# Peptides against a protein of PDB entry 3KDP, part 237

Target 1, 230 residues: chain A of PDB entry 3KDP
Amino acid sequence: PFLIFIIANIPLPLGTVTILCIDLGTDMVPAISLAYEQAESDIMKRQPRNPKTDKLVNEQLISMAYGQIGMIQALGGFFTYFVILAENGFLPIHLLGLRVNWDDRWINDVEDSYGQQWTYEQRKIVEFTCHTPFFVTIVVVQWADLVICKTRRNSVFQQGMKNKILIFGLFEETALAAFLSYCPGMGVALRMYPLKPTWWFCAFPYSLLIFVYDEVRKLIIRRRPGGWVE

## One batch from the design tools (peptide; made by RFdiffusion4, then SolubleMPNN)

Design b2_p30_4_s4 (from b2_p30_4, 21 letters changed)
Fold by OpenDDE base, seed 1:
Structure b2_p30_4_s4 (fold): chain B 230 residues (1-230), chain A 30 residues (1-30)
Amino acid sequence: as target 1 above (230 residues)
Amino acid sequence: SLEEGLRKLKELMERRRKIAEELLKELKES
């Protein structure tokens, strides 16, 4: 997320504190759970192979799973970020290159996509308003992502939700998201302003799309083993 | 092995956590 912020020169979608909360609170347990599920289903249930090969496969799966989760989370977060800013008058295309003026305290007439001028304070409020939804969206996307990434080839309907660690992780991250979103003082302490409950659903279409895509992908893999979609 | 992979993952995550905690402390002190 931070790299995209720098490259695109957009207003900061996710604060440093929020990033830390993601790293500390949302990624750890789910990632471990995911690695466990993938390794169990895709490797451990196979015939014993060369220990060196098995080690390499495990490392690759762990790395890939973690990378995929992070990528999907980032995409979901940015989706919500752009939706919020668009709702406030800043279309995605207008945000490109806007950072310099956005962060300048002395510029109080930054125009949105519709010609409305925004003071520095107003801009920072809307910016910080994005932090909480971004975080929440990551959590919501993780719900789907963690479920679909349990196995590489098996569908959710086949594998089920038997991993206790996964269930615990989902609960933990959701509880944390709720805490950060609604606990008094979080706006001041963490720059995470309270979130309307409706924003929890902003990521649902995205999560659904990912779910459908993954199920289709897995279906193709099952029907055509060794295909390029693996 | 699965166990080795999980151990490595945990170690990596713990390292990240420590870094994050240090950064959080710095942010709180600033």
Scores: peptide ipSAE 0.010, ipTM 0.248, DockQ to the pose 0.028; fails the geometry check
Fold by OpenDDE base, seed 5:
Structure b2_p30_4_s4 (fold): chain B 230 residues (1-230), chain A 30 residues (1-30)
Amino acid sequence: as target 1 above (230 residues)
Amino acid sequence: SLEEGLRKLKELMERRRKIAEELLKELKES
C-alpha cells in the first residue's frame, strides 16, 4: 500500500502504525501456527517437522502472505479506502496526484469531486478514518489467509480446524482489530478513527476470493505436481 | 505440545507488542 501511495500520489491509505500492527500482530500468528500444524496427509509418512530447524514453514508462509494473497489483501484494502473516500466526496480518479495538496497544511481549500472545499484538518480526519477500515479489511481477509495456511496441498475441508493456535490467532486478530477500531483515544494515539460496524462486512467478498483462490491453487498443485503455482 | 505452543505464542506476541509500543513512542517523538 505504501508503494501505491508513492506511485499514484494518493492520500495515505494505511499508516505506519497499522502496518506495524499487521506485521507484529497478525502476520506472526500464521508463522507460529504453521510450526505446530499437523502434517499434511501426503507427508504423514515422513518425520515430523522440527520447528527449530525447518525452514519450509517460513518459506511457505512468506510465499502465501506476501505473494498473490498479499496482493488480493491490498486490493481489498484499497477498495475499502476508495469507497470511503468516494462517500466523502473524493472519487478515485480525483485522488490521483492529490497528495501534494492533501498533505499541505497551508492549503485549506482542497476541492473534492463535487467542488466542496476541505480544510487540512477535515482532510486528515477523513484520511485517518480510512486507516482503520483498511486495517480491518486486512484482518477480515486474513481470516481466510490463516485458514488456508494450515496446508500446502490439502483443502481446508480435508485438513480441518484442529490447530488451536490458528484458532487463537483468528480471535486475537479480531480482538486487536476491535480494540484499535473502537477503543477511545485510538484516533489520537494511533491515527485510527472509529469504524462503523458495517464496514467489517465490506471485506468479506475478498476473504471469500482468497479462500476460493487458494482452494483452486491447491487443486492445481494436486493435479499438476511441479507446476509454477507451487 | 499444543499448550506449550500456545504459551510460546503468547510470549512472542507480548514481546512484539512491547516492541511495537516502543516503536510507536519513537515515531510520536520524532
Scores: peptide ipSAE 0.011, ipTM 0.234, DockQ to the pose 0.034
Fold by OpenDDE base, seed 3:
Structure b2_p30_4_s4 (fold): chain B 230 residues (1-230), chain A 30 residues (1-30)
Amino acid sequence: as target 1 above (230 residues)
Amino acid sequence: SLEEGLRKLKELMERRRKIAEELLKELKES
């Protein structure tokens, strides 16, 4: 999110504090859960522990867990961001290059896509309104991604959700999201304004799509080991 | 305040860590 903010010069989609909440708050238990995840049945059938091979497997798992998940989360977050801003009169194309004027407190007549003028205060309100649902979207997408990343080749239904740490992690990140969204003072303190309950559901179709896609991908991998899909 | 919010977040994170450690301990003992 921050990279896109710099490159496109759009209004800040996710605050620095919110980023810290994601990095430190939501990723801790999931990372632990993945580290202690049960081995897949196909891994157990392989030859005894080779340090070089195990290191490679771990690096691949880490890359999937942090790299791929992060990209998918960012996409989900940006979707929510653009929807909210569009609903408030700022179409995505209009946001390109707008940051300079957006962040200038002395400019009180920034026009949206429909010619409505926005004061600095009004712009900041809508910006901060995006932070909470962006964060929540990341959490919701993370539900699916964490479950998906639990296994490389096996279906989630085959492996099962026996990892209590993962289950707990999903619960805690959701609780954290609820806390940051609705606890008094968080809007002012963390620039995360209260979230309408409807926004919790905005990411669900996206999460479902990713889940289905990955299950299909894994199914193909099981049927055709070493294919291009892997 | 921001400080109060960060304090609350830290408390939640610490609680989460403790629970995770307990779960890990239980898994090792099982």
Scores: peptide ipSAE 0.017, ipTM 0.383, DockQ to the pose 0.407; fails the geometry check
Fold by OpenDDE base, seed 4:
Structure b2_p30_4_s4 (fold): chain B 230 residues (1-230), chain A 30 residues (1-30)
Amino acid sequence: as target 1 above (230 residues)
Amino acid sequence: SLEEGLRKLKELMERRRKIAEELLKELKES
């Protein structure tokens, strides 16, 4: 997210505090949960239990979580970011290069995509309005991502959810999201304005798409072992 | 074991929590 912020010169989509919460809160538990995830049933069937191999599998799962899942999270977050700004009159194309004027407190007539002028204060409110939903979106996306990443071959329905640590992680990050979203003072203290409950569902379609995509991918893998999709 | 995993998780979470609290404190004071 920060890299995109710099490259595209868009209004800051995610605040420092939220980044910190992601790094220290939301990312850690999932990674640990994956470390204790049971080996995939297909892996277990194909290879005898070997401590070195099991460790390697867990490391690969963790690496995947920080890599691919992280990218998916970012995409989900940016989706929510663009939706919010679009609803406030700023279409995605208009946001490109807008950061300079956006952050200039002396410019009180920044125009949105529809010609409405926004004061500095108004712009900052809109910016901070994006922070909470962005964070929440990451959490919601993580729900799906964590569930799907525990296995590369088997369906979630086949593998089941036996990792209690993973479940705990899901609850923890959700609780954190709820706390940051609804605790009084978070808007001022953390630049995370209160979130409408409806925004929790903003990422659901995206999560569903990811889930479906992953299931399809896994289905292909099962039907065509050794394929390029694996 | 699951219990050992949970123990390790708890320990790691506590460490991270402390760091986060310190950082948040610094941010509020700045």
Scores: peptide ipSAE 0.011, ipTM 0.235, DockQ to the pose 0.034

Design b2_p30_5_s1 (from b2_p30_5, 25 letters changed)
Fold by OpenDDE base, seed 1:
Structure b2_p30_5_s1 (fold): chain B 230 residues (1-230), chain A 30 residues (1-30)
Amino acid sequence: as target 1 above (230 residues)
Amino acid sequence: MDEILEELRKRFEERREELRRQAEEAAARA
């Protein structure tokens, strides 16, 4: 995500403090919950493979899978960001290269896509308004990620939702997101303005996309064991 | 979404008027 901001030179959709809250708050508890997930039934039935060659391939494949999921998460966040800015008059195409003028406090006549002039203060409020929904989008997409990560090959429907620790992790992540989004003073402290509950639903299509993507991937792995998708 | 945008617009207008007033007061003192 951060590389796109540098390359596209667009206004930052997420502040550094908010990123820290994601990394330390929302990612840690879910990661711990995954450590307590029951071993996939297929892992216990397989004979020990050659530890040197099979570990490297599995680590690379896991890394690629997590990288792809992370990319979809970023796309979901950016989509929400662009929707909010578009509703405020800034079309995605107009945002390209705008960061320099956006962040300049002395430029108070930055024009949107419709010719409306925006002061520095107005632009910063819109920017900070994007932080909360971007964060919430990440959390909602992480729900799907946590659910799919509990299994490598089996469908979520086959493994079921038996891990109470995983469910607790999802609840904790959601509670933290709600706290950071709606607690008084977070707009000043974290530059996260309150978000309408309806915006939580903007992330659901991406959560569904990740879920479908992972189920399709797992289906391919089951049908073609040892393929490049594994 | 429209209500949030309207609320934001209202806050922007209020802040813009406040800043304009401060600028006018500063100009009157100068």
Scores: peptide ipSAE 0.018, ipTM 0.367, DockQ to the pose 0.020; fails the geometry check
Fold by OpenDDE base, seed 2:
Structure b2_p30_5_s1 (fold): chain B 230 residues (1-230), chain A 30 residues (1-30)
Amino acid sequence: as target 1 above (230 residues)
Amino acid sequence: MDEILEELRKRFEERREELRRQAEEAAARA
């Protein structure tokens, strides 16, 4: 996500502290949960790992969790960000290169896509309005990510939800998202303004899409072991 | 969305005024 903002030079959808809350609060517990996950039935049949040479977590699981799925997660967040900005008059194309002027407190005449001028304060209100939905979208998509990263080949329906740490992680990140979204003072502390509960549902289609995609992927892997889809 | 923005604007303005008052009070004590 952060790299896209640097490349596109668009207004930041998340504050630094919020990013830290994501990295430390929402990603750490999932990472730990994967370490304590019950091995897949096929992994359990493998010889014991050499603790000196073998990583605790499979490189493929890491690649899926932090690579490909992370990109889809970011896209979901960015989509929510762009929708909110578009609803407030800033089309995605207009946001390209706008960050410098957006963040300048002395520029009070930044025009939106419809020619409306926005003061610095107004722009920051809109920006901070985007922070919470962006964060919530990431968390909701992470629910799917956590569930799908539990296994490489087995369906969630086959492996089940036996890892209590994973379940705890899902509740923890949800509780954190709720806390950051609705606790008084978060607008000042984290630049996260309160979100209507209806916006939580905006991420659900993406979570479902990721879930379906991964289940289909796993189904293909089960039917064609050693294919390029692994 | 407009209602949210209006509420947020109001809260932002209230907080800005509060911070300004605190700054003025701090300056008066210094």
Scores: peptide ipSAE 0.013, ipTM 0.324, DockQ to the pose 0.029
Fold by OpenDDE base, seed 4:
Structure b2_p30_5_s1 (fold): chain B 230 residues (1-230), chain A 30 residues (1-30)
Amino acid sequence: as target 1 above (230 residues)
Amino acid sequence: MDEILEELRKRFEERREELRRQAEEAAARA
């Protein structure tokens, strides 16, 4: 998020403190929960692999797959950001290069895509309105990421949801998202304006995309054991 | 900045109350 903020010179979609909350609260706890995931049902039925020749985990493929998933997550967040700004009159193309004028408190006539002038205060309100939905979008996309990470080869439908720690992680990040979205004072403390319930659904297409992507990947692995995708 | 924060605080509380009411209404219908 912050890199795109700098490169595209757009208004900041997510506060630095909120980014830290994602990294420490919504990323780390779920990642730890995955360490306690039950082994795949098929792994327990396989012959022991040679640890020197047959790595249980292809680190390169995992890195690539999760790198792609992370990109989809970021795109989901930015999509939500751009939708909210567009609903408030700022089309994505108009946001490019706008940051300098956006953040200048002495400029009170920044025009939106429709020629409406926005005061500094109004701009900051709409900016802060974007923070919560961006954060929540990341959390909702992370639900899918956590679920798909349970297995390397088996479909989630085959392996099931057996890890209580993973389920706890899903509830924890959801509770954190709800707390940051609806707790009094978060608008002042974290510059996060309360979220309309409808905005939770903006992330669902991206969660579905991640889920479909990983299920397709796993399907390929199942059909071609020992292939480059494994 | 203080005026912006105060306005945001006000809107935050108003929206929180609205969402709470909606949740209570939804719970009463269920």
Scores: peptide ipSAE 0.005, ipTM 0.302, DockQ to the pose 0.026
Fold by OpenDDE base, seed 5:
Structure b2_p30_5_s1 (fold): chain B 230 residues (1-230), chain A 30 residues (1-30)
Amino acid sequence: as target 1 above (230 residues)
Amino acid sequence: MDEILEELRKRFEERREELRRQAEEAAARA
């Protein structure tokens, strides 16, 4: 998020505190839960790997796959961000390069895409309104990510949802997202304004995309063992 | 749940203050 913010000079879509909420509240607990995931059903049938050659390559490939998933997550967040700003009069094309004027406290006449002038305070309200949906979008997309992280090769349908700790992590993550989104005072404390419940659904296509992507990836691995995708 | 949320909030505040201090130190060195 921050790299795109810097490169595109757009208003900040996700606050630092919100990022911390993701890292500590939504990523850490599920990540720990993965340590308790049962071995894949086919692990005991696999030949022993060469520890000198196979480990490093596999770690790089996993890192690349999760990097791609992270990009899809970011795209989902930015999609929600742009939709909200567009609903408030700021089309995506108009946001490019707007950061300097957006963040200037002394400029109270920033025009939107329709010629409406926005005060600094109004702009900051809209910006902070985007923080919650971006966060929630990441959480919803993480549902798919956490589910797919259970296995490296087997389909989720083959492995099943046996890790109760992971399921609990998904619930906890969702509950935390709901709390941060709707609890009174979060707008002041975390600059996360309440989100309309309908915005939770904006992330679903991206969650589905991640799920489909990973299932296709795993399907390729199963069909072509030893390929560059494994 | 409330205790977990309060602890999380506290951790976020502590980390926020740390990041702010680091940013201020970085700005003072620049």
Scores: peptide ipSAE 0.000, ipTM 0.188, DockQ to the pose 0.046

Design b2_p30_5_s2 (from b2_p30_5, 25 letters changed)
Fold by OpenDDE base, seed 4:
Order: sequence, then structure tokens, then C-alpha cells
Structure b2_p30_5_s2 (fold): chain B 230 residues (1-230), chain A 30 residues (1-30)
Amino acid sequence: as target 1 above (230 residues)
Amino acid sequence: IDKILEELEKKFKELKEELKKKALEAAEKA
């Protein structure tokens, strides 16, 4: 998210606090849960023939999975960001390069895509309105990602949700998202304005898409064992 | 607030690195 903010010069999509909450609160517990799930799957299904090489392969697979998940999460967050800004009159194309004028306190006539003028205060309200939904979108996408990552080859419906750490992680990140979204004073303290309940559902189509994509991927892996999709 | 957030970000990055190190060490011991 921060890289796109710099490269595209768009208004800040995600606050520093939300980034910290993602990095420490939402990413760590899932990371641990996946490490345990892999350890359990490796312990239960195959004795590692060579603990060093199999560990390295598992670490690489974990790293690739996290890299893909992180990219997917970022896309989901940016989708929500662009939807919110579009609903407030700022189309995605108009946001490109707008940061300089957006962050300028002396410019009170920044035009949206429809010619409406926005004061600095109004722009900052809209910016801060994006922070919470972006974070919540990441959490909702993480629900899907965590469920997906639990199984390499089997459908989630076949293996079920037995990992207690995973379930705990889902509750923890959801509770954190709810706290940051609805606790009084978070808008002032964390620049995270209260979230309309409808925004919790904004990520669901994306989560569903990821879920379908992964189930299709797993189906392909099951039908073609040893294919390039593994 | 921005200074506090920057300091928090620094502390959290440090904590994240420590936690990653501990997680790696735990994974090596497990």
C-alpha cells in the first residue's frame, strides 16, 4: 500500500496506525497459525526424509504463500479505497498525482472528478474515512486467505477448520478491527473514522473471488498431480 | 500525533523483527 501511495502520488489510503495494526496484529497471528498448520501437516502426513531440505522447501512455500496473500490483501484494500473515493466524487484516474494538492493546506478548492471543490478539512475527512475501511477490508480478506492457506491440496470443506490458533487469529483480528472502527476517539487519535457496517461487506466479493480461485487451483492440483500449479 | 506514530512505528518495527527472530528460532527448535 505505501509503495503505491508513493509511486502513484495518490491520497494516503492507509494510515500508519493501520499499517502497524496489520503488521503486528493481523499478520503475526496468521503467520504463526500457518506455521503451526504446516508443522501439524508435516508431522501428521510425512516424516521429513531430510529435515533440512524439507524445512527449506516449507519455508519457501510459506514465504511464497505470504507474498501472494499480501499482494491479494493489498489489492482488496485498494479496491475498497477506490470505491470510497469514487463514492465521494474522486474517480481513480483523478487521484493519480493528486497527492501534492490533496495534502496542501493552502489549497481549499481541489476539484473532484465532477468539479466539486473540496476544502483541506473535507479532503482529510475523506482520507481518514478511507483508513478504517481499508483496514477492515484487509481483515475480511485475511479471513478468506487464512481459510484458503489451511489446505494445500484438499478443499476447506474436506479438511475443516481444526486449527485452534487459526480460529483464534480470526477472532483477534476481527476484534481489533471492531475496536479500531467503533471505539470512541479513534477518529481523532488514530485518524480512523467510524465505519458504516456496510463497508464490512465491501471485501466479500473479493474474498469470494479468492476463495473460488483457490478452490479451482486445488481442484486442478488434485486432477493433475505434479503439474506446474503446485 | 505524527511524531508519536513515527515513534510507535519504529518500536513496532523493532518488535516485529524481534518476534520474527523468535518465531524463526522457535521454528528451528521445533
Scores: peptide ipSAE 0.013, ipTM 0.317, DockQ to the pose 0.023
Fold by OpenDDE base, seed 1:
Structure b2_p30_5_s2 (fold): chain B 230 residues (1-230), chain A 30 residues (1-30)
Amino acid sequence: as target 1 above (230 residues)
Amino acid sequence: IDKILEELEKKFKELKEELKKKALEAAEKA
């Protein structure tokens, strides 16, 4: 997220406070849960044909889990960010390079994609309006990603929700998202403005798409062991 | 406050990377 923010020079999609809430509240417990996740039953049932190969599979699984979760979360968050800003008149292409003028307190006539002028205060309101949905989007995406990363080959329906730490993490991040979204004063204290309930659903199509994609991937791996999709 | 939060963010990112490293090491030992 932060790298894209620097490279694209767009308005801040995710505030520092929101990033801290993600790292502390949503990423840490799931990361711990993945570290203690039991190896997939199919990986464990295979007698170690080659200890080097089984180690490589575990390293690849963990590396893939951490890398994919972070990437998918970022993509989901940015999707929600661009949707919100587009609904407020800022098309994605217009946001490129806009940060300098966006963050300038003395510029009160920043134009959107339709020629509407935005004061500094109005811009900060819409920016902070993005922070909460970005966070919520990450949480909703994590519901799928954390579950799908538990297994490399088996369906979530086959493996089940046995990791209590993961279940606790999912509950905690959801509770935190609800707290940050609806608790009075969070807009002032955390720069996270109250979230309309509709924004919880913004991430669901994306989360569902990833879930379906991963289930299909796993189905292919089960049918064709040792394929390039593995 | 923003400076404090940035410092905290940095520390937590470092901790997260350390946890990832430990998870990888644990996977290598398993």
Scores: peptide ipSAE 0.015, ipTM 0.373, DockQ to the pose 0.021
Fold by OpenDDE base, seed 5:
Structure b2_p30_5_s2 (fold): chain B 230 residues (1-230), chain A 30 residues (1-30)
Amino acid sequence: as target 1 above (230 residues)
Amino acid sequence: IDKILEELEKKFKELKEELKKKALEAAEKA
């Protein structure tokens, strides 16, 4: 997200607080749950595997999975960001290079795609309106990520949701998202304005995409053990 | 508030890196 913000010079899609909430609130519990699950999986698979080669394969699998899932999460967040800005009159093409004028407090006549002029305050309200939906989008996409991480090689449908830590993570992320989205004062304190409940559904296609992607990946791994996808 | 948030972000990045390092070390020892 931050790299695209720098490269495209678009208005800031994620606030510092939002990034912190993702890194600490949403990513930590999943990481812990994965560490426990790997430890349990390694205990269960102890007998026939060469420990050095299997650890390397696991680290590569995890790094690739997280990299790909992270890209899909970012795409989902940016989709939500662009939809919100488009609903407020800023089409995606118009946002390219707009950051300089957007962040200038002395420019109160930044035009949208329809010729409407926006004050600095109005622009910042719209920017902060994007932070909460972006965060919620990440959380909703992480639901799929957490569910898929529970199964390394098997389908989620085969292993079920037995990891209590993972389930706890899902509830924690959702509760945090609801708190940040709807608690009074979050707009002023955290620059996260209240989210319309309909925006929770904006991420669902991306959650489904991650779920389908991981099931396809696992299917490929099961059919071609030792392939480049591992 | 922005300075406090930047300091918090720095501390949390450091903590995250330390946790990642500990997790990697634990994975190497395990």
Scores: peptide ipSAE 0.012, ipTM 0.303, DockQ to the pose 0.021
Fold by OpenDDE base, seed 2:
Structure b2_p30_5_s2 (fold): chain B 230 residues (1-230), chain A 30 residues (1-30)
Amino acid sequence: as target 1 above (230 residues)
Amino acid sequence: IDKILEELEKKFKELKEELKKKALEAAEKA
């Protein structure tokens, strides 16, 4: 997320606090849950593994999985960010390079894509309005990603929600998202304005798209073992 | 506050990397 923010010079889509909440609150418990699920799956897959080759493969698979999940989450957050800004008159193309003027306190006439002028306060309100739904989008996408990660090893339907740590993580993330979104004072304290309940649903199409993408990817891998899509 | 948050972010990234490393090491020992 932050790299795209620097490269594109767009207004900050995700506040520092929200980044911290994602990195600590939302990603840690799922990561632990996946580590435990992997250990459990490896215990169940008692095929005589060559420990050296299987370790390298597992490390690469884990690294790729986490990297992909993080990229997908970021894309989901950015999608929500662009939707909100577009609804407020800022089209994605107009946001490119706008950061310098956006963050300048002395510029009170930043024009949107429709020629409406935005004061510093107004545009910061819109920016902070994006922080919460970006975070919530990541949480909702994480639900899908965690389900997808489970399906790689065993059918989600066969394993069920047996991983108590994963379930706990999902509830914790959701509770944190709800707290940050709706607790009074979070707008002032965390620069996270209250989220309209409708924005929770904005992430669902994206989560579905990710789910479909991963299922298609898995299908391709199953049909062509050893393809570059690994 | 921004400096504190940046420092916290750094510490948490370090912690996350350490946890990932420990998880990998645990997976290697299994």
Scores: peptide ipSAE 0.015, ipTM 0.347, DockQ to the pose 0.021

